# Designs tried in a protein design run: peptides against a protein of PDB entry 9IZ0. Part 122

Target 1, 345 residues: chain A of PDB entry 9IZ0
Amino acid sequence: ITCLGSNGHTYKQLVKGGNDDLRQDAVMEQVFEQVNGFLRSYRKTSQRNLSMRTYKVIPLALKTGVIEWVQDTIPLGEYLDSAHKVYHPKEWSLSTCRKLIAEKQMEDLETRLKVYDLVCRHYRPVFRHFFLESYADPVQWFTTQTNYARSTAVASVLGHVLGLGDRHGQNILIDKTSGEVIHIDLGIAFEQGKKLPVPECVPFRLTRDVVDGMGITGVEGVFRRCMEFTLETLRREEDSLLSVLEVLRYDPLFSWLISPLRRMKKQKMQLENFNQPESGNITTDASRDPKIQRNNVSGESEAERAILKVRQKLSSTLSVEASVGELIRIAQDPSYLALMFCGWS

## One batch from the design tools (peptide; made by RFdiffusion4, then SolubleMPNN)

Design b2_p15_6_s3 (from b2_p15_6, 9 letters changed)
Fold by OpenDDE base, seed 3:
Structure b2_p15_6_s3 (fold): chain B 345 residues (1-345), chain A 15 residues (1-15)
Amino acid sequence: as target 1 above (345 residues)
Amino acid sequence: DIKEKLEKAEKIRKE
């Protein structure tokens, strides 16, 4: 829909109807607004304008709401597919890569690593070209690439701490004006992605293309330093952040459990991301739902477990530098990336 | 609103 604002501007808005509970997304955006308050209060983060980019979510009713149409954005995955065809026209298609990974999904880690390496050799990173092609002015190029690395660092720390999981390339928007990342579809938080049929194993998305967008310094430049400052801020504000999450513990509108409908939708999207539909009527015989034992873990017990995990992730047992170093290592580990739907890009 | 709930919780904690 297009709405006329009280300011006389027209705003495009996405109306989601059906089975999506937008209340989860709206709550996560409010958590990010609070975290952005902490980032503005701390000198090391405020002087760098570190923030999680947010978007407006207005839940209207059960399974209906309005989402802000984020103008001047593109999904990361849409850009990467298009750019790869331009810059590497002799390499494998995204569909070929997905097929090879899917065919080996049930194989051992060694076989999956060999296929991942093979795919990586035939599908090279291209995301650096987003900055090179979009910004002819060297100052704009440098500023935008810096903004990308900063926003990705904030999103990576928050993604880990709040357990947002990998975040596939369709759930990450790139702002074409600023180079900042915008995370959308926040319906899986607090490590609920580990309960998916293909579990999210990485702390955040740090694939070869995500790194290629950081330029020649990769993770060792602005990205690592901004992760460190963000984590230092969150450790300082641990009690404030935990108090925000405790409010959600008692919110009857917030679900600490992934809804069966969201789980099924994510499972279907996972399968559809592997199987580009050749137009064959695959009657998905919905009958073999593996009886995932619904451990009737009360929503309260899952909330307590989630808050405890956030506290553990904010622990000062390791230095900020050591903690960030380990997160970057795990997020780039081929042993995890080879298990993902699209760990090569 | 999380902010309003936090402000309310902080008020109750100071009382």
Scores: peptide ipSAE 0.015, ipTM 0.457, DockQ to the pose 0.016
Fold by OpenDDE base, seed 1:
Structure b2_p15_6_s3 (fold): chain B 345 residues (1-345), chain A 15 residues (1-15)
Amino acid sequence: as target 1 above (345 residues)
Amino acid sequence: DIKEKLEKAEKIRKE
């Protein structure tokens, strides 16, 4: 829809109808706005204009709302699929790669690593081309690539600390004007991604294409330094951030748990990506209601656990450099990426 | 609602 603002400007808006609770997104955007306040307060982050990009979410009902249309954006996964077809037309399709990873999902780690390596050899990174195509001026190219690395660093630290899940290429937008990343669909937070049928094992998305977009320095430059400055700021503001999360603990409208409906939807989407229709009459006997052990862990005890886990991630037991070094290592570890639904791109 | 709760919590923390 297009709305006329009180300022006389027209705004495109996405009306999202569905089973996704837009109040989760709206709450997480408010947490990001508070974190952006902390990032503006400290010299090391402020001098670099470090921020989590936000978008306006107006929840209208439990399952309906209006989302601000972020102009001049593209989903990372949409760009990568298109660019890969252009720059590597002889390599495997994304569907072939997904099929091979899926076929080995129940196998041991060694077998999954072999398939992941095979997929990686036949699906090479292309995300550097985003910057080379879009910016003919060397200053604009350097500025936008720097903005990308900075924005990705902030989103990586904050995504780890808040335990943001479902960080696939369709939930990460690239701003074509600034090079910044915009994270969308924030309804899997506080490590609830580990409760998905394919558990999330990485702290944030740092796949080969995410790194290829950082240019020649990869993670070893603007990205690492901006992660360090962001984590340093969040450690200084730990009590402020925890106080923000404590307000959410008592919000009866905020779910610290993944909704059963969202879990089922993600499970179905994962299974539908497995089932290319081989025409076999598998009578899906719908009768196996998986006894979801509703461990009746009260929403309050899950909130307490989530807040405790945020505090643990902000611990000063390790230096900022050591903590960031370990996060970067884990996020790039093939042993974790091979377990992911799409860890190769 | 949450913004107003945050502003109230931040006010209480500064008092």
Scores: peptide ipSAE 0.010, ipTM 0.426, DockQ to the pose 0.017
Fold by OpenDDE base, seed 5:
Structure b2_p15_6_s3 (fold): chain B 345 residues (1-345), chain A 15 residues (1-15)
Amino acid sequence: as target 1 above (345 residues)
Amino acid sequence: DIKEKLEKAEKIRKE
């Protein structure tokens, strides 16, 4: 929809209806704004303007709300599919790669690793070209690539700590003006991604294209250092962050569990990606809401477990450098990436 | 070891 503001400006807005709990998105955006407060208060993060990019979510009802349309953005997956066809026209199509990984989804790790490696040889990274083609000025190129690496570092740490799931290329927007990443569709949090039909096994998305966008240094330099400063800030503000999450524990409107409907929708999308290319508007007529009696007692125990996992991820048992080093290693390990869903690559 | 990696992946799946 397009709304006319009281200031005379027109704003495009996305009306999202159906099975997506926009209250989860709105709550996660509130958590990100609090974290952005911590990042602004700490010298090492404020000097680098480190922030999680946010968007406005206005929940209107249980399953309906208005989302801000983020202007001047492109989905990462949309750019990568288009760019790969241009820069690597002799390589395999994304559909071929997805099919090969999908055909081996039920096989052992060794077989899945062989197929993942084969796909990687026939589908090379292209995301560096986003910065090279969009910015003719070397200063703008360097600034936007730096902003990308910084925003990806913040999102990676925060995504790990909060256990953000469903981080596929359509749920990550690139701001074409700043190079910053914007994470959307936040309804899979607190490690509920492990409950998907194909479990998420990595702490955040650090695929070959995500790394290629960081330039010649890859993860080494701006990205790693910004992850370290972000994690140092979150460890410092642990009690403040846990207090924010504890307020959400008592919010009767927040669900610490993936909704069965969202799980079914994701299962259907994962199964349909086996059989048909992306035909868009699946208006699933959600007419039969099963009366899920939310046993409040089960919600509190899941919230407590989620808060405990956040505390464990903020533990100072390892140095910031060692913790970040291990996260970066796991997020790029082929033995985890080969176990992901076919559209993760 | 592939077995140790599978056990770690299952442990991470159960935690």
Scores: peptide ipSAE 0.000, ipTM 0.308, DockQ to the pose 0.047
Fold by OpenDDE base, seed 4:
Structure b2_p15_6_s3 (fold): chain B 345 residues (1-345), chain A 15 residues (1-15)
Amino acid sequence: as target 1 above (345 residues)
Amino acid sequence: DIKEKLEKAEKIRKE
């Protein structure tokens, strides 16, 4: 839809209807705004203008809402698929890579690592070209690549701490004007991504293309330092962040658990990406409700567990540098990326 | 051209 603002400007907005509870996104955006307050208040982060890029979400009902249309953005995965076809036209298609990874999903780690390496050799990184193509001015190029590395660092730390899941290339937008990343579809948080059909094994998305966008220094430049400053800020503001999450504990509208419907939708989307449309009328008899043992884990017990896990991630047992070093290591580890649905790009 | 593909993708996304 197109809305006329009170300022006389016309804004495009996305109306979502269906099974997605936009209240989860709206709550996570509110948490990000609080964290942005912490980042503005701390000298090391404020001097670098570190922030989680937010977008407006207005829930209208349980299944309906208005989302701000983030103008001048592209999904990372859409850019990467398009760019890969241009720069590496002789390499494998994204569909071929997906197929090979899934055919080995039930195999041992050694077999999955071999297939991941094979896919990586036939699907090379291209995301550096986003900055080279979009910015002819060297100052603008450097500024936007720096903003990308900064925003990715903030999103990586915050995404890890809050256990933000479903961080595939369609849920990460790139702002073409600033180079900032915008995370969307925030309804998988507090490590609920581990409950997906393909469990999330990485703390955040730091695939080869995500790193390629950081330029020649990769993770060892602006990215690592901005992760360190962000984590230092979140550790300093631990009690403030936990107090924000405790408010959500008592919010009856906030779900600490992935909805069964969202889990099924993600399962179906994962399976449909493998099924070529063979026209077979498989009457999937929907009647086998797997007895999901509704362990009536009270929503309160899951909230407490989630908050405890956030506190554990903010622990000062390791230095900021050691903690960030380990997070970067795990996020790039082939042994984890080979287990992911799309860990190669 | 990637630019044309991006512009086309933006057009499709805006429709």
Scores: peptide ipSAE 0.000, ipTM 0.293, DockQ to the pose 0.030

Design b2_p15_6_s4 (from b2_p15_6, 10 letters changed)
Fold by OpenDDE base, seed 5:
Structure b2_p15_6_s4 (fold): chain B 345 residues (1-345), chain A 15 residues (1-15)
Amino acid sequence: as target 1 above (345 residues)
Amino acid sequence: EVEEALKKAEEIRAS
């Protein structure tokens, strides 16, 4: 929908209807706004303008709402598929790579590792070209690549701490103006990604292309340092963050659990978005969701478990550097990446 | 392409 604002400007808005719980997205955006407050209050993060990029979500009803259209963005996965065809036209197609990983999904870890390595040899990273193509000025190139590494670091820490799932290339937008990442479709949080038919095993998305976009230093430059400062800020503001999450415990509208229907829909949409990029008419058939009586008692106990896991991830048992080092290691480890859904690589 | 990739993956599984 295009709305005319009271200021005479036209705003594009995406109206989503159907089984997408836009209330969960709206709540996660509110959590990100609070975290952005903490990042602005702390000198080490404020001096770097560290923030989670947010978008406006206005829930209008139980299953309908208005999402702000993020202008001047491209999905990471859309750019990567296009760029790979240009820069590596002799390598395997993304569809071939995904199909091969999917067919071997039920095999042992050793076989899946060998297949993942084989795919990696026939599908090389290209995301560095986004910055080289988009920015002719060296200062603008360096600034946007720095903004990308910074925003990816914030999103990686927050994504781990809040247990964000479903971080495939279509749910991560790149801002073409700033180089910043924008995470969309926040419907899988608090480690509910581990309850998918293919469990999520990595703390955040740090695939070869995500690293290639950081330039020659990869993770060892701006990215690692900004993860450390972000985690240091969140550990400092632990009680404030937990207090924000406790408000959600008492929100009867918030869903701490991924519904079986949403799990199936997300996995089907992942498969469909990978096989048909151009079918713009998502006619979400308003099929009658059975009123699953949310036993309020089960929701409260899941909220407590989710908050406890957030507290555990903010634990000062390890240094910030050691914690970030381990997160970066796991997120890039082939033994974890080879276990991910075929649409992850 | 897919058939060649599958063949290579079966060769890897058999090794």
Scores: peptide ipSAE 0.098, ipTM 0.830, DockQ to the pose 0.032
Fold by OpenDDE base, seed 4:
Structure b2_p15_6_s4 (fold): chain B 345 residues (1-345), chain A 15 residues (1-15)
Amino acid sequence: as target 1 above (345 residues)
Amino acid sequence: EVEEALKKAEEIRAS
């Protein structure tokens, strides 16, 4: 839909219906706005205009709402699939890579590493071409690539600290004007991604294509430094950030746990994305809607555990540099990426 | 393509 604002500007909006809990997205966007306040207040981050890109989410009813249509964006995964066909037309399709990883998901780590390496050799990075194609002016190219590395660094630190899950290429938009990343579908947070059928093992998405977009310096340029400044800001503002999260503990609309329905939906989407033939005999005995008594006690204990994990991730036990170095290492480690749903791109 | 990928993956598993 297109709405006319009180300022006379027209805004495109997406009406999202279905089973998606837009309340989770709205709450996470509010947390990002608070964090953006901290990033603006701290000299090292404000001087670099570091921010998490946000979008407006208006929950209208249970599982329905309006989201801001982010104009001039493309999903990272859509760009990568298209660009890979152009630049590497003799390599494997994304569907082949997905199927191969899925079929070997139950194998040992050694086999999965060999399969991941095989996929990596047959599906090379292309995301550098986004900047080369989109920006003929060298200053715009450099600016947008810098903005990409900066925004990815902020999103990576926040994604780790808040335990954002489901960071696949369709949930990461690229702003074609700024080069900034915009994270969407924020309903898997506080490490609930580890409860997915394919558990998330990385702190954030730092796949080969995510790195290829950073240009010749990869992670060692703007990205690492901006991660360090972001983490330093969040450590400084730990009490403020924890206070924001404590308010959410008492929000009856906020879900600290992935809903079984959302888990099943993500499971189905994972299976469908693998082109597994529907073995027709999954009688989804969906008939028992268990009255999930929201044991308030279990929700409070999960909120407390989530906040404790955020605090632990903000610990100053390691230097900012050491902490960021370890996060970057883990996020790029083949032993983790080989276990992921799509760790190769 | 998929069959070739599977074959290569089985060759790697057998090695």
Scores: peptide ipSAE 0.178, ipTM 0.863, DockQ to the pose 0.033
Fold by OpenDDE base, seed 3:
Structure b2_p15_6_s4 (fold): chain B 345 residues (1-345), chain A 15 residues (1-15)
Amino acid sequence: as target 1 above (345 residues)
Amino acid sequence: EVEEALKKAEEIRAS
C-alpha cells in the first residue's frame, strides 16, 4: 500500500497478513533502537556511526501488521544468485549445491565436510562484485564497503547476543545506496533457531560471500574492530540492556516461545527452500519428530533462561578481542557451516 | 549437472 504521511510524503508500506505475528519483529526493532542509543553514547562507536539499521513495524492484530518498505534494497541471496551466474557461469548452480547438501544431511560430519568442500570448490564467492559494480567512484566504493563491514559487525554482535536466528540470504537486505545491511523477519530470537530441525550452529552469518564483501582484508579489517567496539559498548551497557529485556518478560504481546505456526512455517521454509519443485517425491518422513523434550517450559522460565544467556554472552571473563576472535572463528568454522542449509555462500 | 555432482559425492562417501 501507499500512505500519505502528515508531512505530505508518500510512503510505500507492506501489509503482512495470515500467519506472521509481527509483534516479535516490532519488539526486536525497539530493542535495536535502544542499542543504537548505547552505540551513540560511546566515542568508539559514535565516531564510526555504528548502528543496527531498523525498519518500522506496526502490528495491527495477532497475525497482521504494516511494515516499512525499505527502498533501494536487494536481498543478499538474490544478488548472490544473479552475480554467481554472471561471474562463474561454469560453476554449479545454487540448486545443485542445495540438493547435494540436502541429500547428504543425514551423513556423518566427515562426509558432510567433504561435501561442503566439494560445493565450495564449485561455487566460489562473488559478493565483492556488488561494490565494484555499484560504485564507480573509488571514494564511494571504499565508503560503501566500509559501511557494509561496519553494519555487518553490529548485526553480528547483536545477532549473537540476542540469539537472532534464521539469518539466511533472503532475511538480509543490502542497501544499494549506503552498502549497509538491513536484517528483516526477526521472528526467531533468543536462540529459538537451535530448536529447528536444521539447528542454527553459528552465532551469526559469516559465510564466504559475507566475508568477500568486506574486501581484501576480510574479517581482519573494519569488521573485527567494529565487532570489538560494539561488544565493548554492550558490555558497558549490560544492566541497561538487561533492563530492556526484563520489560519484555512482562510484555503479554512478546512470545519467548516460538509459536507452533511460526515453527511450522520456518520448518516449511527450510524444507521448501530444499524443494524447489522438481517433482521428485522426496518423502521426507516427517514422522521422525526428534523427541525435542516438550518440556512445558513456561514462557517465564524461557524468558529467564534467555536473559541469563544474554548476561553470559556479555561476560567479561574473556577480553573483548578474545571473545570476538572466538565468535569469528566459530562463525567461519567448516564444521558448523557444513551443517547449515546454505553455509557455502 | 546434479547427477554428476551426486556421483562425485558418492565417490567421496565411498572414499
Scores: peptide ipSAE 0.101, ipTM 0.847, DockQ to the pose 0.032
Fold by OpenDDE base, seed 2:
Structure b2_p15_6_s4 (fold): chain B 345 residues (1-345), chain A 15 residues (1-15)
Amino acid sequence: as target 1 above (345 residues)
Amino acid sequence: EVEEALKKAEEIRAS
């Protein structure tokens, strides 16, 4: 849909219909706007213009809403698949890598690590080329790569603290103008990704291609320092952040649990993506929601557990540097990445 | 391609 704004500008909007609860996305975007307030108030984050990139979500019903179309973006996964075919045309296809990881999914950790290493040797990182291709001016190249590392650092800290799941390459957009990341489809939060058929084991996405986009320093320098400044800001504003989450505890429309239907849909999509190339939005018309009587008592207990986990992640028991160092280590650990659906890219 | 990848993975499992 195209809407004319009161300012005379024309805005493209995506109408999303289906089993996606856009209210979860709208609530998480409101949390990001509050966090962006904290990042603007703190000198170390404000001086670097650190923010989580947000998009407008207007939920119209439980299964219908309007999403702001983010102009000049590309999904990370779409760029990486296309660029890999150009820069490494003799390496394995993404489908070959996915199939090999799937066929060995029931093997022991040692076998899965050896298979993951084999995939990594036949599917090399390419995301540095996004910046080299898109920005002929060296100042623009350096600025956009810096913006990418900064925005990825903010998203990584927030993704860990809020327990954001389902961070695959189609749910991460790259802004072609700024180099910033935009996270979409926020309906798996508060560590509910651990309840997926393939459990999420990493705190955020820090795969080899995500690191390759940071340039020659990788995770060192801009990315690490911006994670540290972001975590320092969130620790300072712990009570403010917890107060925002407590408001969500009493929202009867917010779900602290993954919907069984969403879990089944993600399971089906994971199984189908092993057998077919990524053909577009499978609108599975699952019309009949069974009236799952959500026992309110179970929702309140899960909200309390989620808030407790957020508080634990903001604990000052370790230094900011030690906490960020451990998060970066775990997010890059082959023993976790080898267990993921797509940990190699 | 897939068959070669599977063969290489079985060689690694047997090693």
Scores: peptide ipSAE 0.175, ipTM 0.868, DockQ to the pose 0.031

